# Peptides against a protein of PDB entry 4CIC: the designs that were tried, part 101

Target 1, 148 residues: chain A of PDB entry 4CIC
Amino acid sequence: KVSTKGHYGVQAMFDLAQHFGEGPVSLKSIAERQGLSEPYLEQLIAVLRKAGLVKSVRGAQGGYILAREPRDIKVGDIIRVLEGPIAPVESVSQDDPEHSLKFDFSVTKSVWEKVKKSIEEVLDSITLADMLKDAEEAQMAQGYMYYI
Target 2, 147 residues: chain B of PDB entry 4CIC
Amino acid sequence: KVSTKGHYGVQAMFDLAQHFGEGPVSLKSIAERQGLSEPYLEQLIAVLRKAGLVKSVRGAQGGYILAREPRDIKVGDIIRVLEGPIAPVESVSQDDPEHSLKFDFSVTKSVWEKVKKSIEEVLDSITLADMLKDAEEAQMAQGYMYY

## One batch from the design tools (peptide; made by RFdiffusion4, then SolubleMPNN)

Design b2_p19_5_s4 (from b2_p19_5, 11 letters changed)
Fold by OpenDDE base, seed 2:
Structure b2_p19_5_s4 (fold): chain B 148 residues (1-148), chain C 147 residues (1-147), chain A 19 residues (1-19)
Amino acid sequence: as target 1 above (148 residues)
Amino acid sequence: as target 2 above (147 residues)
Amino acid sequence: SSLLKKLASIEFSDIIELF
């Protein structure tokens, strides 16, 4: 699991991408479709809104929309907002001085930096538009499996 | 932090790689160099040994050696042994029925599968021999900064 | 299973913490 926040944040953003251009979507409707609790979704949306990935629309048909087109929102952008910067390996908290092993072993650090970079590159290579396309392709593939 | 197990497992295996060809290394010496508790290292080494990545040598100069050459041990092999298979996103445990969100959204699952695959590819691209080379290069670079 | 359970429990912060 991407933290429950990262995972559900990507789901919520994807739901907003699916409704992009249809106007504001209520948190209730997103929560129902994505199986999220509405209070939890409110917290996620608040963070995403503060980061400028989501806009709130006021009024009787108020709700939320993507602040940018789906093609202009990377999965990496969503994850960085929800999980914080893909921080370097925070060394184990200093609180166990005996296990304050200086991960000074530059080599093991380099392995993890390479993995981190690879994760970032993958997440930055996937947009909400790519996810929409993948969903359409998956639906078409399922539709064809029922006709064979 | 790679789970403390994965991280320390890679460090312990790297220590054994640095001493590869010099004979058996004691757990005590590995623990001291890598800053690990000896009991914790014993648990890691037991798993690595069972997986056939490490061999125990008995006797007065007993200890542990790599079971294969450093070039034949991927970081991914070590991580898979210590952490288990890089499984798909196990859906949240069924124990919270309200948060038993079927991660059935095939698309979000595909994102995490892509990330997983990328991690596996990176970890499988790095051998203990590559780590040895990187360490030598880093030592040379530090040596040149002091002159 | 444990890395993946951990990767499955790893917040991206935990993935970063893992790494």
Scores: peptide ipSAE 0.090, ipTM 0.715, DockQ to the pose 0.170; fails the geometry check
Fold by OpenDDE base, seed 1:
Structure b2_p19_5_s4 (fold): chain B 148 residues (1-148), chain C 147 residues (1-147), chain A 19 residues (1-19)
Amino acid sequence: as target 1 above (148 residues)
Amino acid sequence: as target 2 above (147 residues)
Amino acid sequence: SSLLKKLASIEFSDIIELF
């Protein structure tokens, strides 16, 4: 699962990327723009901060900033922090005790490992800077449709 | 999810691929080899049969066979049949009603669409014949460690 | 649970629902 955590975590990090260089952004403002509950966003930001992807700024104009430039933060880095390390297929055996996956067929495991590796490669190929560029291109495309 | 259905469906189809050309395989024998319950396997096989990936053979030596050669069945075909079409991002909004994903940010959606496409490409690049070859190579590698 | 465990526990429909 890109769980709800991974999904919203990427959204929150993207919001911070859009405001990079403008100073600290309040959790309230991120929550409002991203359609998140403020308490849920606090949990996500706490994890991202502990991982060193976000910094907290104290004071009356306090809030959060990216800890690195948008180009130096991969989507894969955000997902690994929120979802944990992409652990191998072995643990599917634990949740349904009646269907003990006795035959962890090495071959079927290899298929899922290939899928995993491909997902990791894609997520590691996308930075927050790439997402910012894609957003700018999408806004320009929408602006051109209003003038035709 | 490659749900438990997708996982076990690929295993069951792989078992049928290993016996391709040997005639019909009983559900009982597949269930025993793959560590599946026979009733659960019946449900999976019913879906795969309806999709035209598996054929049933009737008679005293009846059972199931692949409907096509192992090279003509992609892992992606099996997963699409069992899990349904890879439906777009929109449905994540339904499971947690309190956190209605109101802002389906087009940009974050694009990231997920790229990941989806990559998964589809990988699953469509692997056939049951590729899985058979990988199994043979793994068995040979184990045989060489004993000498 | 690992991203793969979560991915394996994500229905392709859920991965797709994520996508």
Scores: peptide ipSAE 0.080, ipTM 0.715, DockQ to the pose 0.113; fails the geometry check
Fold by OpenDDE base, seed 5:
Structure b2_p19_5_s4 (fold): chain B 148 residues (1-148), chain C 147 residues (1-147), chain A 19 residues (1-19)
Amino acid sequence: as target 1 above (148 residues)
Amino acid sequence: as target 2 above (147 residues)
Amino acid sequence: SSLLKKLASIEFSDIIELF
C-alpha cells in the first residue's frame, strides 16, 4: 500500500497536470474529480505546496497550479514529499516483540535494499508527462474500441 | 514490509543454503541460528516443503534440506510461495470507506503495476547462491578490517 | 512511516496493495 497519502497525492498532482496551462484549479474541483474529501486534499496540497511542487494563486479565480512542468515532476518526487525519505527497511524487530530478529543478517538487509533501490528507480522514471501520455493513449485505445 | 513470513522464510531458506551438502538440518537448529520460534518455523517450512523448495529427511538424523541447489532457488520463488501470488493492487477502495477512490484512473494503476514488475524482476534476479556469495564477501571484508 | 517502511512491513500482496 502506497500510503493513502501517496496514492491520493499522485492523483491530485495528475489532475493538476491535466489542467496545466489552463490556469488555477480550485481544491473543490480537484476533490470532486478525484473523489477526495476537500479537507484531506487541503492537507495534501499544503505539503505539496511547501515542497514546491504546487503553487497557490490568490483571488476570486484562485486555486492551485503545478509549480513546474509535468515533465519536470517525477512520481518519485511526489512520493518522497508525502511519505518522507524512503526509509531503509527498518529491521522487523520493532513490531514482533516476541521474535526479535536477532540475526538481521547483512545479507537479508541487502536484498531489501536492492528492492528499495529498484522501487526508487521506477518511481523516478515516471513523470507526470508520462502519465498524461499514457492517459491519452488509453483514451485513444478506448475510442477505437467503440468504433469497432 | 515484506510480510514477517516472507522475511523469515528467506532467512530460513538462506540457513538451509549455508548447510547445503552437509545433510539434513533440524528445525531446532535453524530456529536457534535465525532467532525464530520453532512453531513459527514449522509453519514456514511446511509451506516451503509443499511448494517443493524444501525436502524433509526422516530418521534420527532427519531434518530439512533444500530441494534444489541454491542457484536454482530465487528469492522471488520463496516470496511467491509464502505470500501467494502477488495480487494486483486491489484498489484502495476497501480500507477508506469514506473516500471510495471513484477514479481508479487506469494511469495510477499502471504506475503501480510498473513498480510491482520491477520488484518481481529484482527478487527473481537474486538466488540463494547470490546471497551465499554476498555473505562470504561480507565475512572476508570484516576479516580484513581486523587485520 | 516511509513508503518503504510500509512496503517492508506489507506482505508482497500488501506491497502490491500499496500500489
Scores: peptide ipSAE 0.076, ipTM 0.710, DockQ to the pose 0.150; fails the geometry check
Fold by OpenDDE base, seed 4:
Structure b2_p19_5_s4 (fold): chain B 148 residues (1-148), chain C 147 residues (1-147), chain A 19 residues (1-19)
Amino acid sequence: as target 1 above (148 residues)
Amino acid sequence: as target 2 above (147 residues)
Amino acid sequence: SSLLKKLASIEFSDIIELF
């Protein structure tokens, strides 16, 4: 499951990418810009820091920075850190506890594995630098609509 | 979300594909082979029938058949029928009701749209005939491990 | 086009709960 954690984690990492090279960004400022609760962001940043995607800077102008250049951080890297390896959700359907359907259907499992692999390939094809570029293009397109 | 419905729906359709050309299969027999509850399978089959992926055969040897050849049914077709157009789950995170985060971040939305497109392309690339072939190959591989 | 719009609002959590 790319949980709400994966989504917000990508948002927080993208905010740090937008400020890359400008120095450390406070959790409060990220939370405000991204509409995240500061306590929730603290949890996400703690995981991302432990994984070496984010660095903490101490001092009066302390905060967080990306640990690598935006081009060297894939969306897939962020998702894998926050979600872990996408465990096959044993869909223990809570509704019918007795039929622990052993997902032993090898063929259906292979279909889902192919889908999973495709998702991973897409997420690994997108960097924070690609996201920055897409944002700039979108801002330019919006700016052109305001000047017409 | 390919819900439990999508998963079990693909399983049920695959069971019907395995018996394609052999005549109608009873819901009971599908349920038994696939480990599904018969009432749950009835709901899935009703949706699949309404979508024209399954046909009901009446009579003493009545049951269900695929409405098309296995090669003409994509996994994506089954998922689209059962899940519908996957509604935006507004993740109303029950835990923090006030921050209805408008998913307004255009860039993150574009990432998810790319992922989604890739999923659809993969599911549309797999037919029930491909699944039958993969099952035969897996059975042959298991048979070779017993020698 | 409409399926793509609805799936664009699928939380990635929902996508991975597929698995």
Scores: peptide ipSAE 0.096, ipTM 0.711, DockQ to the pose 0.197; fails the geometry check

Design b2_p19_6_s1 (from b2_p19_6, 9 letters changed)
Fold by OpenDDE base, seed 3:
Structure b2_p19_6_s1 (fold): chain B 148 residues (1-148), chain C 147 residues (1-147), chain A 19 residues (1-19)
Amino acid sequence: as target 1 above (148 residues)
Amino acid sequence: as target 2 above (147 residues)
Amino acid sequence: KKIIFDNMITLADGFKIEK
C-alpha cells in the first residue's frame, strides 16, 4: 500500500522532473498543479531534501529542483525515503485491533516476502524519466485523438 | 498491504490444506494451531465458505474442508475473497484525512497499477499446493540440520 | 482495507484493497 505521503511525494517529484532543466520551481506552483496543500508539500519536500533527492535554490527566483537527473531517481527511491522499507503485511488490522499478527508462520511469511520483492522490483524499475516518457506518450495519444 | 484478515485467512486455508484428505477439521483445532481466536476464525471461514473455497461437514466428526484441491486454490483467490480486489493506492489516508487523494494523476496512477498487477501475478502464481511443498522442503531442511 | 506491508507499511497505507 502506498500511503498518501508516498503518492503525493511521487507526484511532487514528477512535477519537478517535468521542470528539470528549467530552473527552480516554487512549492506554490507545485502545490497548485498537483492539487496539494502547500504546507503538506513543504513537509514532503523537507524529507526529500534531507534525503538528497531535491535541492533548494535560494533567491528571488528560488525554489526546488531535482538533485539528480530524472533517470537517476527511481520511484522506489522516493517511496523508501518517504515511507521507509516496503512491507507487504500489516501487523495491525484496523478492522480488528485485538488480533495483532501474533503468529509469524514461516510459509505464509514467505508469500508476503515474495510480494514485497515483487513490489520493490517494480518500483525500482521505474524512474522519473520513464514517467516523463509515459506522460509524453499519453499526451501525444490524446493529441492525435483530437485531430482525428 | 495484506490485512490481518488476509494473512489469517491464508493461514487458515493453509491449515486446511495440510489436512486435506484426512477429513473435516474443527475450527477449534485450526484456531489452536494457527494462534487465532475461534470467533475470528469463524468469521473468516464464513466468508471463505460463502465464496466456495471451504465446505462445512456436518456430524460428530464435523468441521471444515477445502472445497477444492490445494493445487486449485491460489493465494490470490483467498485474498480476493477476504479483502476484495487488490488496490495499491489508498484513496483516504488515515494519517491525513484532510488530504484525500483529490487528484488522480494518470501517470502516477499507472505506476500503482503496475504495482497492483505485480502483486496479483505473484499471488496468483502461488497455490496452497505450492505452500505445502515449501513447508515440506523447509521441514526436511530442518531435519537435515539436526542430523 | 489497507494492504500495509510491514516495512512497506507506507506502501501498505497506500494499498487499499478495494472492497
Scores: peptide ipSAE 0.060, ipTM 0.770, DockQ to the pose 0.197; fails the geometry check
Fold by OpenDDE base, seed 2:
Structure b2_p19_6_s1 (fold): chain B 148 residues (1-148), chain C 147 residues (1-147), chain A 19 residues (1-19)
Amino acid sequence: as target 1 above (148 residues)
Amino acid sequence: as target 2 above (147 residues)
Amino acid sequence: KKIIFDNMITLADGFKIEK
């Protein structure tokens, strides 16, 4: 489960990618387009900025830009920044501390490690540039469906 | 994050796989070996039984067995039974209902669908028989490290 | 923080994003 934080973070970064090269985008504008609260977006952007994925631009046309080209930002990078390392299994059930995973069954752990690896591979294979391309393709497909 | 439920469910099913062909295993025995509470395991087993992955055997040697051979039970099957369909993103943040994912951005959704598919493929590629094999290999490797 | 996969694998319960 990508947390809401991860999801919205990717959306916000994608919004910035769509406007890459057009100059700084206001948080308000991103929030409106992405259906996010501005305060929530501020928190996300602060984390993303600290991680060097986003830059703040000061001035009359102040706002935010991607710190790197869309092709140089993986979805995995965004998720790792917002969520931390992808962990497939919580080692400690917070809900039942008495039933801590006593037996680190190496075999079951290996299953989850495989899942983790797979998720990482997928997320690291997708850049913001790939998402931009997918968006263009989707728009074209919708356009064609109206002409049929 | 495989929930604790999914994790323990796979462990319990793996325990049953290790004893497959040896007859019924008591919940107590599974719970002890897997470090689970018996009541928690009872809940898991009830779900797994209802889904037809586990069978209850009655009698003096009563307990549970796998309903199918280990090779015929995917980890994905266990997870789907316990967790339901693999969903990559919570559509509704319980913590912030006001910030419901308003914009079903098709593109972001597609990313999560790719993640979902990848997870499903991995989990569906692993059977309890594969896990048994991995366990044997791990035991052999440990044995060689002590020599 | 739990990466919770909604409907399929509640990754949230198992995936400790170890910070």
Scores: peptide ipSAE 0.073, ipTM 0.779, DockQ to the pose 0.305; fails the geometry check
Fold by OpenDDE base, seed 5:
Structure b2_p19_6_s1 (fold): chain B 148 residues (1-148), chain C 147 residues (1-147), chain A 19 residues (1-19)
Amino acid sequence: as target 1 above (148 residues)
Amino acid sequence: as target 2 above (147 residues)
Amino acid sequence: KKIIFDNMITLADGFKIEK
């Protein structure tokens, strides 16, 4: 499960990937294109910058750029920065806060570890470059549907 | 990500699997063995029963049993019953409730769909019978370390 | 840190199944 923070973080990073090589992009422009609040985006970008995934450029034409090439940024990297380690099970449920998961039964734990591993493998298999390629392919497919 | 509800549900179902063929098990006994509150377990069992994964047996020696053989119950089935469909992204964040995920960008959606599929594949690949086998193997391995 | 997925499995705060 990816939080809204993770989701918006991936969207913002993808927007920066689409503009990679074109120079700095303003937070305002990213927010507008991605349908995000500018203050919320500012918080996300601050975390991403601190993690070294984004660079800030100062000046009148300042803004943000990817700190690395899109091929060198995995979705998993973005999620880990924003959400921390992928945990398949919460130790404390909001539904029963008094009853923490006391029973660390090894077999049930192994199930969740398998889930974790699977999620990590998927997220680490997708780069921003892969997402760019998928977007291009989708645009081409839509373009062909309008000409038929 | 599995909620506590899903986690405890799998534990309770696994307990019932361990006692499969031995007759009905009381909620109290499951709660004690699994470290669950009995009222919470009652809620879980009610949902699982309604979904046809558990049967209730009435009488003095009443309780609950698996409605199917352990090999015929996937972990994914339990999770879907308790949690519903596996969703990788929340539409409404508590962090920004005013800004619902309006941008259904196809590419980002596809990432989460891949995650969903992978989770489903894992959970659907594990049965209660597989969990029983894993438990037996783990017990054997521990027994050999004491000798 | 809770990872929440909308449609399938909510990882962070527990799986909320969108009905």
Scores: peptide ipSAE 0.061, ipTM 0.774, DockQ to the pose 0.225; fails the geometry check
Fold by OpenDDE base, seed 4:
Structure b2_p19_6_s1 (fold): chain B 148 residues (1-148), chain C 147 residues (1-147), chain A 19 residues (1-19)
Amino acid sequence: as target 1 above (148 residues)
Amino acid sequence: as target 2 above (147 residues)
Amino acid sequence: KKIIFDNMITLADGFKIEK
């Protein structure tokens, strides 16, 4: 499930990627730029740090940096860290508690597994470096629109 | 969003596909086979019927049938009918109402659009006929394990 | 609560992240 957590996590990681090589970035600055609450961002960064995607730098000019180069961090890596593996849910329908769907319908399960695989492939095909490139291209396109 | 509704809807449509050509199937029989409540199934079938994926047959031996052949019904068609277009949902985080994420971050949006497209492609590549074939293959494989 | 994510594909009921 790509959750708000996943979305914000990717956004925060992308912010860190944009500042990669410029030194540590404060959580406050990330929160301000990305429109996130600082406490929420702290939770995300804590998870990402524990997973080794982010490093904390201590000191007056401390903050956070990517633990790896942007090209070495896939969007899929971020999502897996924040949300875990995308698994087909045996959802007990909250609306019908008496009928625990035996999701054991092998054929329907296979459909969702194919969807899962497709999502994973897409997310694993996109790095933070790819996102940086896309952002640069978008900025150039906007810049050209302002000069026309 | 593939919801429980989407899951059960695909399951119900698959049950109808398994009985395609055998005549109308009662909601009760579908509910029993698929482990669904009959009232819940009624709601699903009503939506699917309105969308023209299912037909009701009246009479003592009445019930429901697929409105089209299994090969002409994609899983994506079922999901779109039940859940609407797989749209990137702009969720206002309920947990932080004060920070309405300007999802205007074009780059992040593009990632999710790629994911959306991929899901749509997968769901549109699978028909009820494909599911029937997969079920037959699985049954054959199980039959071979018992020998 | 359906976590409806803006611009995200919410695989709601069909996908659970196994914790």
Scores: peptide ipSAE 0.070, ipTM 0.776, DockQ to the pose 0.215; fails the geometry check

Design b2_p19_6_s2 (from b2_p19_6, 10 letters changed)
Fold by OpenDDE base, seed 5:
Structure b2_p19_6_s2 (fold): chain B 148 residues (1-148), chain C 147 residues (1-147), chain A 19 residues (1-19)
Amino acid sequence: as target 1 above (148 residues)
Amino acid sequence: as target 2 above (147 residues)
Amino acid sequence: KKIIFDNMITLAEGFKIEK
């Protein structure tokens, strides 16, 4: 599940990556730039901090920084921290609440396991550094469109 | 989340694949073998039939068959028929209902698009024939564990 | 907001954290 937590967590981490090397960033500033609730962001940052992806800096100009370089933080790492391991979940269907998914069907389970693995591979292939690069390329492309 | 609809749809299609070439299979028999509700299965089969993945055979020994060979039906085809295109849908978060995901964040959107693409590629890489093969291999492996 | 894939692979709903 890329839950709201995962999405906002990736946004917050990306914001911190954009400011990596510039010193501590306040939660307020992140919240404002990313359009996030500050209280909600506090919860996310607390989890990310506990997992060692973010560091808190104390003082009047305190805030948060990435605990590692952007290249050393995968999107998959962020998602696992916020949402745990990606697992296929048996959910009760709203369409048929009387029937539980019997995942005991080995062959269909293997399909979902392949999907899971693929998602994990993708998320583990993307770093915050890759995201920074993509953002720079996008900004350059937008800049060129305004000059033509 | 594998929706129940997609999951059961794949199970039903796989059951039909296992009986491909043996003639029509009754919904009752599929429901019994797969542990599915027959009424729910009727709804799934209706959609699959409309999409041309399943054919109805009329008569006393009537039922359903795959409309195409198992090798010509991808899991992705079944999922798209039952659930529509794999698209990132903005939903209101239960965790923060006051904040809408501004997907206008181009970079994060690109991450989810990559995930989507990967899922599509996986599901489009698996046919019902591949599933049949996997089932046969699994049965053989189980048979060898009992010897 | 949850990113939900409107198919079996609801990234948002279907991948629960293995607790």
Scores: peptide ipSAE 0.103, ipTM 0.779, DockQ to the pose 0.421; fails the geometry check
Fold by OpenDDE base, seed 2:
Structure b2_p19_6_s2 (fold): chain B 148 residues (1-148), chain C 147 residues (1-147), chain A 19 residues (1-19)
Amino acid sequence: as target 1 above (148 residues)
Amino acid sequence: as target 2 above (147 residues)
Amino acid sequence: KKIIFDNMITLAEGFKIEK
């Protein structure tokens, strides 16, 4: 589940990537830019920090920085940290516990495993550096649209 | 979300694919084989029928058949019928409506769009015929393990 | 565990993260 948690986590990490090399960024500033509540962001950052994706800097100019270069952080890494491993579809029909998928049809499971693998491959193919590049390209494209 | 609905829908369609050419299959028999409640299956089949993926046959040997050959039905077709179009991440944080993703960061959206596209490509690359083949291969592999 | 395809987020939600 790229939950709201995963989504916002990627946004927060992307914000830190945009400021990479500029020094520590305050949670407040990230929250403001990303439209997140500061308390919610604190929770996300705590998880990301514990996973070693973010570092806290203490002092008057304290805040957070990426623990690694943007090129060394995959979107997949962020999602795995926040959401955990992309589990295969647990066949647990929460809606009808009595009708647990008795026949774990190996074939249907294989379809979902293929989907899972594809998601992982995509998320692991995208770094924060790639996102930065995409943002730059999008800004340039917008700039060109105003000149036409 | 390949919801339980999508999952069971694919299972039901796969069951019909396994019996393709053998005539109509009763909902009861599908439900029993797939571990579904018959009422739940009725709902799924109704949607699938309306979408033209399944046909109902009337009479003493009545039931359901695939409306097309297994090779002509993609898993993606089934999922789209049951779940609708894989919507891009609607920024509607159901869990925190107050924190609606205000900043539609185009870049973050693009990541999710790439994921979406990848999912669609995978689901559109798999037919019920492919699933039948995979099932046969799996059965053969199990047979060899017992030997 | 419902693979939620509705929202791409929901797709990921349907993948139960096995802890």
Scores: peptide ipSAE 0.079, ipTM 0.778, DockQ to the pose 0.197; fails the geometry check
Fold by OpenDDE base, seed 3:
Structure b2_p19_6_s2 (fold): chain B 148 residues (1-148), chain C 147 residues (1-147), chain A 19 residues (1-19)
Amino acid sequence: as target 1 above (148 residues)
Amino acid sequence: as target 2 above (147 residues)
Amino acid sequence: KKIIFDNMITLAEGFKIEK
């Protein structure tokens, strides 16, 4: 599981990206489209806003917009804001404290660090603009399947 | 967290790799060296044995050995055996059913599939032989720091 | 059993198996 926060955060940011240039989007509309509770989305947006990824627009037609262009927001940026730094292997959870002798096996740790680095590289290689492009391509592919 | 199973499974397999060619290793000795309970290790070894990664050797000097050479066992093989397929996005767990509207957002799913693929590629690129080499290099580096 | 990464950090920190 991408943390619920990371997953929904990326969804919310993607929704804002889809509406980029169209003006402010209400939290209600994002919540409805993304299948999120509005209160939960409000918490996510608050964090994203504080991190400077989202801006609040005031007024009757107020709401939220991306603070930067979709091409300037990486998925990795969103994840780091919501979840913190992609940390290497945390010590084996306390679920069975009797068995978790903390052998910091250096070699095993290096394996997970490589995994971490790989994840970071992937997430930093994907922008909201890339996601928009992928969505458009998917829609076109579906549209072409209906016209044949 | 690598699942406790995956983490300890890789440790146990690495221990067996370190002793590869020396004969069978007792579960007790692995457990002691790796800081695992013997009963827990027994469960891990049972799964690994069933998957054909480990063999049991009978006799007074019996125990376990790798079923294949360290170079022929990927970390990814161990993880797949112990944890199953690497799935990037399982549906948001039911922990907060009120908030988990299952929007299978296809595009978001694709992001996590890319992450999954990357993890698989990394884990499949690392063998127990690679881990042995890394351990030797680390030991040499430590040894050189002490002269 | 799916290896679910609880968060991307936890993924980097290891595979959480959702029970």
Scores: peptide ipSAE 0.087, ipTM 0.769, DockQ to the pose 0.223; fails the geometry check
Fold by OpenDDE base, seed 1:
Structure b2_p19_6_s2 (fold): chain B 148 residues (1-148), chain C 147 residues (1-147), chain A 19 residues (1-19)
Amino acid sequence: as target 1 above (148 residues)
Amino acid sequence: as target 2 above (147 residues)
Amino acid sequence: KKIIFDNMITLAEGFKIEK
């Protein structure tokens, strides 16, 4: 389950990747381009900065930069920082806490562990550099559609 | 995200798979074995029955049975019935609904679509028969640890 | 309907079941 936090965190990190090498980007400009509230983005960036994925640059032209190259940041790294470890189903019966017998049936647990592993493998296979490449390919494809 | 509904639905269906061919199983017996409330299980079974995964048998020894063989029921089928289609991230900002600009950034959407596809592939690769086999293997492994 | 992965990053906040 990717929360809104994980979703917008990946968007914000991708925006910083698009501007990597151009200098610091203001939170305001990221918020405007990604359709995020600036206060919400501040919370995301604070977590990402603490985890060492983003750096703050001070000054009149200050802002944020990626702390590493886009190729060295996996989507899985961003998600783990924002959401924590992709953990298997803890049977927290939200709907009936009184009858939430944590019946940790071993076989059903193994199904969810397989799902978890698959998600981790996908997210760890995608870097911000891969996302940049995909964006460039999509832009080129759109450009070709206008000329036909 | 597997909800409690999806989790317990798979458990209930697995219990029915373990008793497949033995006749109808009462909801009470499933609830007791799987650690579920009977009223909650009734809700799950009603949905599964409507979807044609479970059949109700009437009579003094009535109850529920799988409507298909365990090999013909994927975990993905159970989850889709209970939870609906595994859909990609619709940007519903639960935390800040006012600032939830549905910025459907195409590239980020593609990441979540890849995750969705991966989940679907995993869940569609596992049948109730596969789960039965895994349970048998686990029981045999426990038996060997005591010798 | 939220597909809740308890220990998973809640994809379901982002994953809406296509109605």
Scores: peptide ipSAE 0.082, ipTM 0.773, DockQ to the pose 0.167; fails the geometry check

